Peptides against a protein of PDB entry 2Q3Z. Designs and how they scored, part 24

Target 1, 272 residues: chain A of PDB entry 2Q3Z
Amino acid sequence: YVLTQQGFIYQGSAKFIKNIPWNFGQFEDGILDICLILLDVNPKFLKNAGRDCSRRSSPVYVGRVVSGMVNCNDDQGVLLGRWDNNYGDGVSPMSWIGSVDILRRWKNHGCQRVKYGQCWVFAAVACTVLRCLGIPTRVVTNYNSAHDQNSNLLIEYFRNEFGEIQGDKSEMIWNFHCWVESWMTRPDLQPGYEGWQALDPTPQEKSEGTYCCGPVPVRAIKEGDLSTKYDAPFVFAEVNADVVDWIQQDDGSVHKSINRSLIVGLKISTKS
Target 2, 254 residues: chain A of PDB entry 2Q3Z as posed
Amino acid sequence: YVLTQQGFIYQGSAKFIKNIPWNFGQFQDGILDICLILLDVNPKFLKNAGRDCSRRSSPVYVGRVGSGMVNCNDDQGVLLGRWDNNYGDGVSPMSWIGSVDILRRWKNHGCQRVKYGQCWVFAAVACTVLRCLGIPTRVVTNYNSAHDSNLLIEYFRNSEMIWNFHCWVESWMTRPDLQPGYEGWQALDPTPQEKSEGTYCCGPVPVRAIKEGDLSTKYDAPFVFAEVNADVVDWIQKSINRSLIVGLKISTKS

## One batch from the design tools (peptide; made by RFdiffusion4, then SolubleMPNN)

Design b1_p10_3_s1 (from b1_p10_3, 5 letters changed)
Fold by OpenDDE base, seed 3:
Structure b1_p10_3_s1 (fold): chain B 272 residues (1-272), chain A 10 residues (1-10)
Amino acid sequence: as target 1 above (272 residues)
Amino acid sequence: MPQRPIGTPE
């Protein structure tokens, strides 16, 4: 989880699981230095360097910072996400084969955001950074991964009487989504939540005003403890949300229907 | 392969 530089990231769909090789490269020349630069340009450091540095001994704190800094939202972060298949002014997310080139490009261009990433790219870069900082970390993939926008643990679709989705489709389910799990103690929580913690660097929802997510104990998600910081409801919904269809009839009536054909969540973890 | 919303071609 720290020493392995090459691994695999799972992609595809629940029915057609695929994987790609990835070079995390945490021990390659200059990568640790770039990770330290990442910490030194984070908003908390810029606001109060002493306060930020004093907290860097906490993997909980560092993990949360890295989650926010891997994406360029809100800060001088590493990657800009894009999903519309228009990548001509940058690098297609599908072209990356490792974290090293991404991090070097970011640093060499004055910490300018790198174009472009999608979930596994964000996760892989976060994994590299966290490993560099001595935090055991692995990339995980969740198939049929929900993006709950209003923290109600539901993915809601509005449909006409013919079942066609109406209006702007805000909430969604990804074919797959990647994030990372990092091993750490949680002295900030009640006993028993040490171990793997989920962190999501893909900019999906803001957490305390910043596009970051976690750390949240994997155990808390498994047991449904939504009170556990950070962002337990969001991460829980990624793997457990129910899907609801609001079906409007011609007479204006609305019927609530549980969509049992869309089953959220199928998580796979790597051994390294 | 790209990340896509459910219901779209892979």
Scores: peptide ipSAE 0.446, ipTM 0.905, DockQ to the pose 0.517
Fold by OpenDDE base, seed 2:
Structure b1_p10_3_s1 (fold): chain B 272 residues (1-272), chain A 10 residues (1-10)
Amino acid sequence: as target 1 above (272 residues)
Amino acid sequence: MPQRPIGTPE
């Protein structure tokens, strides 16, 4: 989780699981320096360098910073996400084979956002950075992964009486989604939440005003303790949300229907 | 393998 530089990332769908090789390369030349630059350009450092530096001994703090800085939303972060198949002005997310090239491009171009990433690219870069900083980290893939927008632990589709989805759905389910889990103690929480912590660097929802997510104890998610910081409801929903269809009838009534054909969540944790 | 919403072609 710290020493391994080459591994696999799981992709595809729940029914057709695939994987790609990935070079994390946390020990390659210059990568540690780039990771330190990443910390030194984060908004918290720019706001108060002394306070930021004093907190870098905390993997909880560093993990949260890295989660925010791997995406370029809100800051001088590493990657710009794109999902619309229009990648002509950059690099297709599918073209990357490792984190090293991405990080070097970012640094060499004055910390300009690298185009483009999708979930596994964000996760892989975060994994590289965290490992480089001495935090045991692994990439996680979740199939049928929910994006809950309003923290109600549901994915809600609005349909007409004919079952047709209405409007641009804000909540959705990914065929797969990737994030990272990092091993750390949680002195900021009650005893028992040490261990793997979920961090999601893909910009999906804002947490305390920034596109970042976690760390949240995997145990808390497993046990349904949604009060634990950070972002427990969102991460919980990614793997446990129920799907609800709201069907509007001609008489104006709205009927709630549980969609049992779509099961959210099938998490695979990597061992390398 | 691109990440896509459920129901969208891969």
Scores: peptide ipSAE 0.432, ipTM 0.897, DockQ to the pose 0.516
Fold by OpenDDE base, seed 4:
Structure b1_p10_3_s1 (fold): chain B 272 residues (1-272), chain A 10 residues (1-10)
Amino acid sequence: as target 1 above (272 residues)
Amino acid sequence: MPQRPIGTPE
C-alpha cells in the first residue's frame, strides 16, 4: 500500500495549480497509538465497545469512522474547521506542514479539538490515520469542487436582470477541495465495486446524522450509480454538479441557464 | 493557499 511518509498536496485553482509539501508521518513514533486512541473515543465505541471492536477488521467500517473522527463535529474528533480568516486563537490552516503535529496536539490535550483545519488538512490527517490502520490511502484534490447542500446535484446562483448575484449564497463551489481515496474491497455491495473508495473528512454535510462521508466506490461515481453507499449523490455532485443561473427579470419572470463556461470537477490523484 | 468559494461562475 502507500508507504511514503512525505508527499505533496495539490491546491490553488484549476487554472493555477499549486502544491505544498506534507509530512504524513504514519510511521513516526507514537502515531499508531494515537490512531488507536482515535478509534477508542469514537461514538460507536463509547456506545458499544464490543460491537465497535468486532467491526474494526472492516476497512469500510473503519474508513467511515475515521472520516467522522478527523473532524470534531459530533464527537471528540481531531480538527475544527474554519474558513473566515480568524485564526488567532489557534493555528492557521495554512501553517500546518504535516499530520504528526496535529495528531500529537490532539492527543496531548486530552483529545481536544485542534484549531484549525481546512479541506487539505482534514484529508491529510485522514490519510495518515488510514495508512496507520493498514488501509492504502491517497489524498485527492478536486478543482471547482461543488458543495451541494440540498441534494439536487446542482449549484444554483440567483441573479437580477443585471447579472448581479442576489442574496446570501447557500450553494457554492470551492476553488479546490481535498478528500481521500482508500483501496478496499466492498463485500457490502454488489460485485465490481472493489478498489478506490472516496472518503471525505471535511465536515460539509451529515451522513446518517454524522458529519462523515463515504466510503463510496470511485467507480460508482464515475458511472453515475448514485444508489451505492455511502453518500454517492454528494460525492457525485462534488465532481459532476451542473451550475444553474436563475435570472429574474424586472417583470418577475425567471429564466434558467446552465453555465457551461464553468466545469465542475477536475480531480488530481497520486498513483497507487 | 486557503480553500475559498469562487465568487461567481467562471
Scores: peptide ipSAE 0.390, ipTM 0.879, DockQ to the pose 0.447
Fold by OpenDDE base, seed 5:
Structure b1_p10_3_s1 (fold): chain B 272 residues (1-272), chain A 10 residues (1-10)
Amino acid sequence: as target 1 above (272 residues)
Amino acid sequence: MPQRPIGTPE
């Protein structure tokens, strides 16, 4: 996981799984230096350099910092996300073939955010950075991936009496979503949660005020231990949320309907 | 291919 520089990232949909080749390039010239710059421009370093540096031996700490710094939300992070098909003033997320060019562009332009990324780009860059820092990491793809915005472990659609979705569809299910899993011990948790930890660098929800996510033990998600830091409920919902339709009648009554036809979550971990 | 909400066209 640390040594592999070439790999594949899974995309598509649950019914039509596809993949793209990706050059992670963690050992290419200058990439480690860029990763160190990433650490040195993170908000925690800028606030207290000594404290930040003293904690860099912790993969838990570093993983959380990286998840926040791969996106440019809240900080001088690497990538700006965009999903509206208007990419003319940058690079289409679909055009990237590796992490190296992205990281080099970021550094060479004074740590200016790179336009643009989507989930797999965020995940891939995070994977590169974490591998550079010696943390075994893999990209994960989850099909029918839920984005729970109100922390109730549900994806809620509001529908009229005819079943038509109303509102702005604030909550959603992605055709696919990518994040990373990193191998680390968790001395900050009870025994047994060492191993793969989920980290999500795509800016979806804030965690402790910052667009970051994890690390959270994959085991905790699997077992439904939602009290486990960090961000267990959010990650759990990505792979396990139930879909609820709130059917609104013209008389103001609301009927709750469980949508059993839409199954959230089909996670695929990469082999390398 | 792009990440998109389910139900939207390619």
Scores: peptide ipSAE 0.428, ipTM 0.897, DockQ to the pose 0.511

Design b1_p10_3_s2 (from b1_p10_3, 5 letters changed)
Fold by OpenDDE base, seed 3:
Structure b1_p10_3_s2 (fold): chain B 272 residues (1-272), chain A 10 residues (1-10)
Amino acid sequence: as target 1 above (272 residues)
Amino acid sequence: MPQRPIGTPD
């Protein structure tokens, strides 16, 4: 989890699982230095360097900072996400084979955001950075991964009487989504939540005003403890959300229907 | 392969 520089990232769909090789490269030349630069350009450091540095002994704090800095939202972060198949002015997310090139490009261009990433790219870069900083970390893939926008643990679709989705589709389910799990103690929580912590660097929802997510104990998600910081409801929904269809009839009546054909969540953890 | 919303091809 710290020493392994090469691994696999799972992709595809629940029924058609695929994987790609990935070079995390945490020990390659200059990568640790780039990770330190990443910390030194984070908004908290820029606001109060002394306070930020004093908190870097906490993997909880560092993990949260890294989850925010791997994406370029809100800050001088590493990657710009894009999902619309228009990658001509950058690098296709599918072209990356490792974290090293991404991090070097970011640093060499004055910490300018790298185009482009999708979930596994964000996760892989975060994994590299966290490993560089001595935090055991692995990439995790969740199939049929929900994006709950309003923290109600539901994915809600509005449909007409013919079952056609109406209006803007704000909430969604990904075929797959990747994030990371990092091993750490949680002295900020009640006893028993040490171990794997979920962190999500893909910009999906803001947490305390910043596009970051976690750390949240995997145990808390498994047990349904949504009060556990950070971002337990969001991460819980990624793997456990129910899907609801609001079906509107021509007479204006609305019927609530539980969509049992869309099953959220199938998580795969890597062994290295 | 790309990340896609459910209901679209992989």
Scores: peptide ipSAE 0.413, ipTM 0.895, DockQ to the pose 0.509
Fold by OpenDDE base, seed 4:
Structure b1_p10_3_s2 (fold): chain B 272 residues (1-272), chain A 10 residues (1-10)
Amino acid sequence: as target 1 above (272 residues)
Amino acid sequence: MPQRPIGTPD
């Protein structure tokens, strides 16, 4: 989880699982230095360098910073996400084969955002950075991964009496989504929450005003402890959201569809 | 493979 530089990232769908090889390359020349630069350009360092540096011994603090800095939202972060198949002014997310090139491009261009990433790219870069900083980390793939945008732990679809989708489809489920899990103690929490912590660097929702997510104990998610920092409800929803498919009749009545075969969440973790 | 939203429940 720290020493492995090459691995696989799972993609595809729940029924058609795929994988790609990935070079994390945390020990390649200059990568550690780039990771340190990443810390030195984070908003908290820029605001108060002394305070930021004093907290870098905490994997909880560092993990949260890295989660925010791997995406370029809000800061001088590494990657710009894009999902609309228009990648001509950059690199297609599907073209990357490792974290090293991404990090080097970022640094070499004055910490300008690298175009483009999707979930596994964000996760893989975060994994590299966290491993560089001595935090055991693995990439996780979750199939049928929910993106709860209104914090109700539901993914809701609306259909008319003819089965036609109504509205703008604001709620969504990814075919797959990737994030990372890092091993750390949680002295900031009640006893028992040490171990794997979920961190999500893909900019999906803001946490305390910043596009970052976690760390949150995997145990808390499994046990449904949604009060546990950070971002337990959001991460919980990714793997456990209920799907509601509403049918609206001509008389205005609404009822749940009886054909609810979609199940949110199928998490695959790599072993080292 | 690209990350994509899946369709509504079947």
Scores: peptide ipSAE 0.392, ipTM 0.888, DockQ to the pose 0.432
Fold by OpenDDE base, seed 5:
Structure b1_p10_3_s2 (fold): chain B 272 residues (1-272), chain A 10 residues (1-10)
Amino acid sequence: as target 1 above (272 residues)
Amino acid sequence: MPQRPIGTPD
């Protein structure tokens, strides 16, 4: 989880699982230096360098910083996400084969955001950075991954009496989504939450005002302890959200569809 | 392989 530089990332769909090879390359020349630059340009360092540096011995702190800095939202982060199939002014997310080129491009262009990433690219870069900083980390893929946008642990669709989707269709389930799990102690929590912690660098929702997510104990997610920091409800929803398909009648009444064919969440952790 | 929203439940 620290020493492995070559690996695979799972993609596709729940019914058709695929994988791609990925070069994490955390020990390649200059990568550690780039990771340190990433830390030195983070908003917390810019606000108070001394305080930021004093906290870098905490993998909890560093993990949260990295989660925020891998995406370029809110800061001088690494990757710009894009999902609309218009990648001509950059690199298609599907073209990347490793983290090293991305990190080098970021650094070599004055820490300018790299175009473009999607979930596995964000996760893979985060994995590289965290491993480089000595934090055991693996990429995780979750199929039928929910994106809860209103913090109700539900993915809700609204249909009229004819079955037509109403509204802005903001609620969403990804065919797959990737994030990372990092091994660390959690002295900031009650005993028993050491171990794998979920971190999600894909900019989906803000946490404490910043597009970052975690760390949250995997155990907390499994046990439904949504009080644990950080971002337990959001991560829980990614893997456990209930899908509700509402049918709205002319009289304003609503009722749930009886169709329960869609199941949120099928999580696969990498072996290395 | 791109990440994409899946369709709504049937």
Scores: peptide ipSAE 0.385, ipTM 0.887, DockQ to the pose 0.430
Fold by OpenDDE base, seed 1:
Structure b1_p10_3_s2 (fold): chain B 272 residues (1-272), chain A 10 residues (1-10)
Amino acid sequence: as target 1 above (272 residues)
Amino acid sequence: MPQRPIGTPD
C-alpha cells in the first residue's frame, strides 16, 4: 500500500470485470518533489502558508487537500475530467499507463491542468501522491456506482405513464467508478473510526465549496453513520443508493416505484 | 475502458 509501485486497476462492469496495469511510480525520480509542489500550490497554502504547513502532519488534512488538488476544479490541480469521447486536444483517459507521466506533464507545464482524466486516472494519481506522502493508500473500484446529486441517498428517474424516462438524466449510475482508500487514524472523530478512509478525487460534488470528497471512514459507510465527516452521505450513496422511479401521470399525479432491477454498488478493494 | 452511465454502450 506504500511500497508497491506497479499494480492493477479494476474496470469494466459488474458482470464483466476487467483490469489494466498501472504504474503508480511513487518512488520514481522527481515524483516526491512534484507532490510537494502540489501541496504548495493548493488554495489553503496560498491563503495561509503557515497554517497549511502546520496541518500537513495530519493525514486527514492532507488527504482532503490531495482529493481536491488531483482534479483541476477550483484550483491549480492536476487533471481535467472529460467523458464525452472528444479528447483530440489532449490525451485520451484510456491512454494513460501510469501516474508518473501525468504528474510530470503537470509540473513541466507550470502546473497547468492535464487533459484528460476519468475516475481511475484521478484515483490512481491520488494514490500515487498519497503514497509519496507516506499515507497507505489503495485504489478501489465500485461497479454500478451511483452519483447522488441532491443528497437524498436515491437515484431518481422520472418516467411517463408508460415507464419511459423523461428528460435528460441528471443523477446516474456509472458502470464503474474508482476512488481511493487511505489508512489513517481519525482523532477528529469518536473512537473506532480509524482504518481505511474513502477519498474521491473525481470532481463529482462540492464539499465545503471545493470539488473534493472525504476522508470518511469506511466503517461509517458500512454502518450507515451518515453524520461522519467528511461527505458520508455522498460516499454512502455511491455504494448503497436505492433507485426510485417517479412515474408521472397526465393528471399531474406522481407514483413512486422502487426500481429493483438496478442494484447500486459492488465495491472491490485492491490488495496492493 | 471508459466510464459510462449504465445502459449505454461502451
Scores: peptide ipSAE 0.424, ipTM 0.900, DockQ to the pose 0.516

Design b1_p10_3_s3 (from b1_p10_3, 5 letters changed)
Fold by OpenDDE base, seed 2:
Structure b1_p10_3_s3 (fold): chain B 272 residues (1-272), chain A 10 residues (1-10)
Amino acid sequence: as target 1 above (272 residues)
Amino acid sequence: MPQRPIGTPA
């Protein structure tokens, strides 16, 4: 997970799984230096360099920093996300074939955000960076991946009397979503949570004021321990949220219906 | 392949 520079990222849908080749390239020339720059421009370093540097021995700390810095939200991070098919002023997320070009562009343009990324691009760049920093990391794909915005572990749709979804779909389910899992101990937690930790660099929800997510033990998610830092409820919801339809009736009443046709979560991990 | 909300065109 540290040594492999090429791999595959899974995409598509739950019923039609696809994959693309990806060059992580963590050992290519200059990439480690770029990863170190990424650390040196993070908000915590800029605020207190000594404190930030003193904490870089912690993969927990570094993982969280990288999660935040791979996206350009809130900082001088690497990638700007875009999902509306309007990519003419940048590079289509679908055009990338590896992390190296993205990281080099970012660095070579003075840490200016690279346009554009989507989930697998964020995840792949995070994977490259974390591997460069010596943290075993893999890209994970979750099909029917929920984005819970109100931390209630539900995806809620509001529907009219005809069953039509009303308003903006703030909460949603992605056809697929990618993040990373990194192997580390968790001395900051009770014993037993060492191992794979989920980190999500795609800007979806803020964690402690920053668009970042994790690390959270995969075990905690599996066991439903939502008190475990960081961001357990959000990651749990990505893979386990229930879908609820709120149906408005003619008399103004609302009927709650559990939508059993929309099954959230089908996670697959890469082998390298 | 683009990431999209469920129910939207590919």
Scores: peptide ipSAE 0.404, ipTM 0.884, DockQ to the pose 0.520
Fold by OpenDDE base, seed 3:
Structure b1_p10_3_s3 (fold): chain B 272 residues (1-272), chain A 10 residues (1-10)
Amino acid sequence: as target 1 above (272 residues)
Amino acid sequence: MPQRPIGTPA
């Protein structure tokens, strides 16, 4: 989890699981230095360098910072996400084969955002950075991954009487989504929540005003402890959300229906 | 492969 520089990232769909090779390259020349630059340009450092540095001994703190800094939302972060198949002014997310080139490009261009990433790219870069900083980390893939935007643990679709989705759907389910799990103690929580912690660097929802997510104990998610910081409801929903259809009728009536055809969550963790 | 919403083409 710290020593492995080459690995695989799972992609595809729940029915057709596949993987790609990835060079994390945490020990390649200059990568540690770039990771330190990443910390030194984070908003908390810029606001109060002394306070930020004093907290870098905490993998909880560092993990949360890295989660926010791997995406370029809110800060001088590494990657700009894009999902609309228009990548001509940058690099297609599908063309990356490792974290090293991404991090070097970011640093060499004055910490300018790298175009472009999708979930596995964000996760892989976060994995590299966290490993560089001595935090055991792995990339995980969740198939049929929910994006709950209103924190109600539901994915809600509004449909007409014919089952057609009405209006702009804001909530969605990804075919797959990647994030990272990092091993750390949680002295900020009650005993028993040490171990794997989920962190999600893909900019999906804001956490305390910043596009970041976690760390949250994997155990808390498994046990349904949604009070556990950070972002337990969001991460829980990624793997456990229920899907609800609101069926609208011509007379204005609405019928609530549980959609059992869309099963959220199938998480796969890498062994190395 | 690209990440995409369920029900959409690759």
Scores: peptide ipSAE 0.409, ipTM 0.881, DockQ to the pose 0.517
Fold by OpenDDE base, seed 5:
Structure b1_p10_3_s3 (fold): chain B 272 residues (1-272), chain A 10 residues (1-10)
Amino acid sequence: as target 1 above (272 residues)
Amino acid sequence: MPQRPIGTPA
């Protein structure tokens, strides 16, 4: 979880699980220095360097910073996400084979965002950075992964009486989604929440005003303790959201469509 | 393999 530099990342779909080899490369030359630069350009450092540095001994603090800094939203972060198949002005997310090249490109171009990433790229880079900083970390893949945008723990689709999708269709389920789990104590929580903590660097929803997510105890997600910081409801929904397909009638009444319910969540944790 | 939205349940 710290020493392994080579690994696999799971992709595909629940029915067709795939994997790709990935070079995390946390011990390659210059990578630690780049990780430290990442910390030194984070918004909290820029706001108050002394305070930021004083908190870097906390893996909880560092994990949250890294989750925000791996994406370039809101800050000088590493990766720009893109999902529309228009990658001609950068590198296709599917082309990456390791974290090292991404981090080196970021640093070598003055901490300019690298184009482009998708979930596994974000997760893999986060994994590299966290491992480099001495935090045991693994990449996790969740199939049929929900993106709950209104914090109701549901993925809702609305249809008219003719079955036509209504609205923006902004709520969605990914074929797969990747994030990381890091091992740390949680002195900021009640006893019992030490261990694996979920962190999600893919910019999906803002947490306290920043595109970051976690750390949240995996145990809290498993037990449904949504009061646990950070971002328990969001992470819970990724793996447990209910899918509702509504039919809205002209009179404004709604009822659930009698179709096969999609099951959200099939999580695979890597062992190396 | 790209990450992509899956279709609706129906």
Scores: peptide ipSAE 0.390, ipTM 0.877, DockQ to the pose 0.436
Fold by OpenDDE base, seed 4:
Structure b1_p10_3_s3 (fold): chain B 272 residues (1-272), chain A 10 residues (1-10)
Amino acid sequence: as target 1 above (272 residues)
Amino acid sequence: MPQRPIGTPA
């Protein structure tokens, strides 16, 4: 998980799983230096360099910093996300074949955000950075991945009697979503939560004011321990949210649709 | 392949 420089990232849909080759390239020339620059431009370092540096021995701390810095939201991070199919002023997310070019572009342009990324690009770059820093890391793909925006562990749709979607369509489920899992101890938690930790660098929701996510023990998610830091409810919802499709009648009554139930979550972890 | 929202349950 640290030594492998090339691998595959799973994409597609639950019914039609696909994969692409990816060059993580954590040992290519200059990549480690770029990863160190990433740490040195993070907001915590800029605020208090000594304190930030003193905490870099913690994979928990570093993982959380990297999760935030791989996206350019709130900081001088690496990638700008875009999903509207308008990529003419940058590089299409689908065009990337590895992390090395992205990181080099970022550094060579004065740590200016690289256009553009989507989930697997964010995850892959995070994987490269974490591996460079000596943290065993793998990319994970979750099909039918929920994006819970209101922390209720539900994805809710509202329809009128004619089946037309009503209101804001903000709550949604991705065909697939990628993040990373990193192996680390959790001395900041009660015993038993060492092992794989989920980290999500795609800017979906803010955590403590910053677009970052995790680390959260995979065990906590599996066991439904939503009190465990960081961001357990959000990550739990990605893989376990319930989907409710409501029908609203003119009389104000609401009832669940009799249409098919959508099952959230089909997680695939890459194996070494 | 792009990451996309899937269709609603109905």
Scores: peptide ipSAE 0.387, ipTM 0.878, DockQ to the pose 0.438

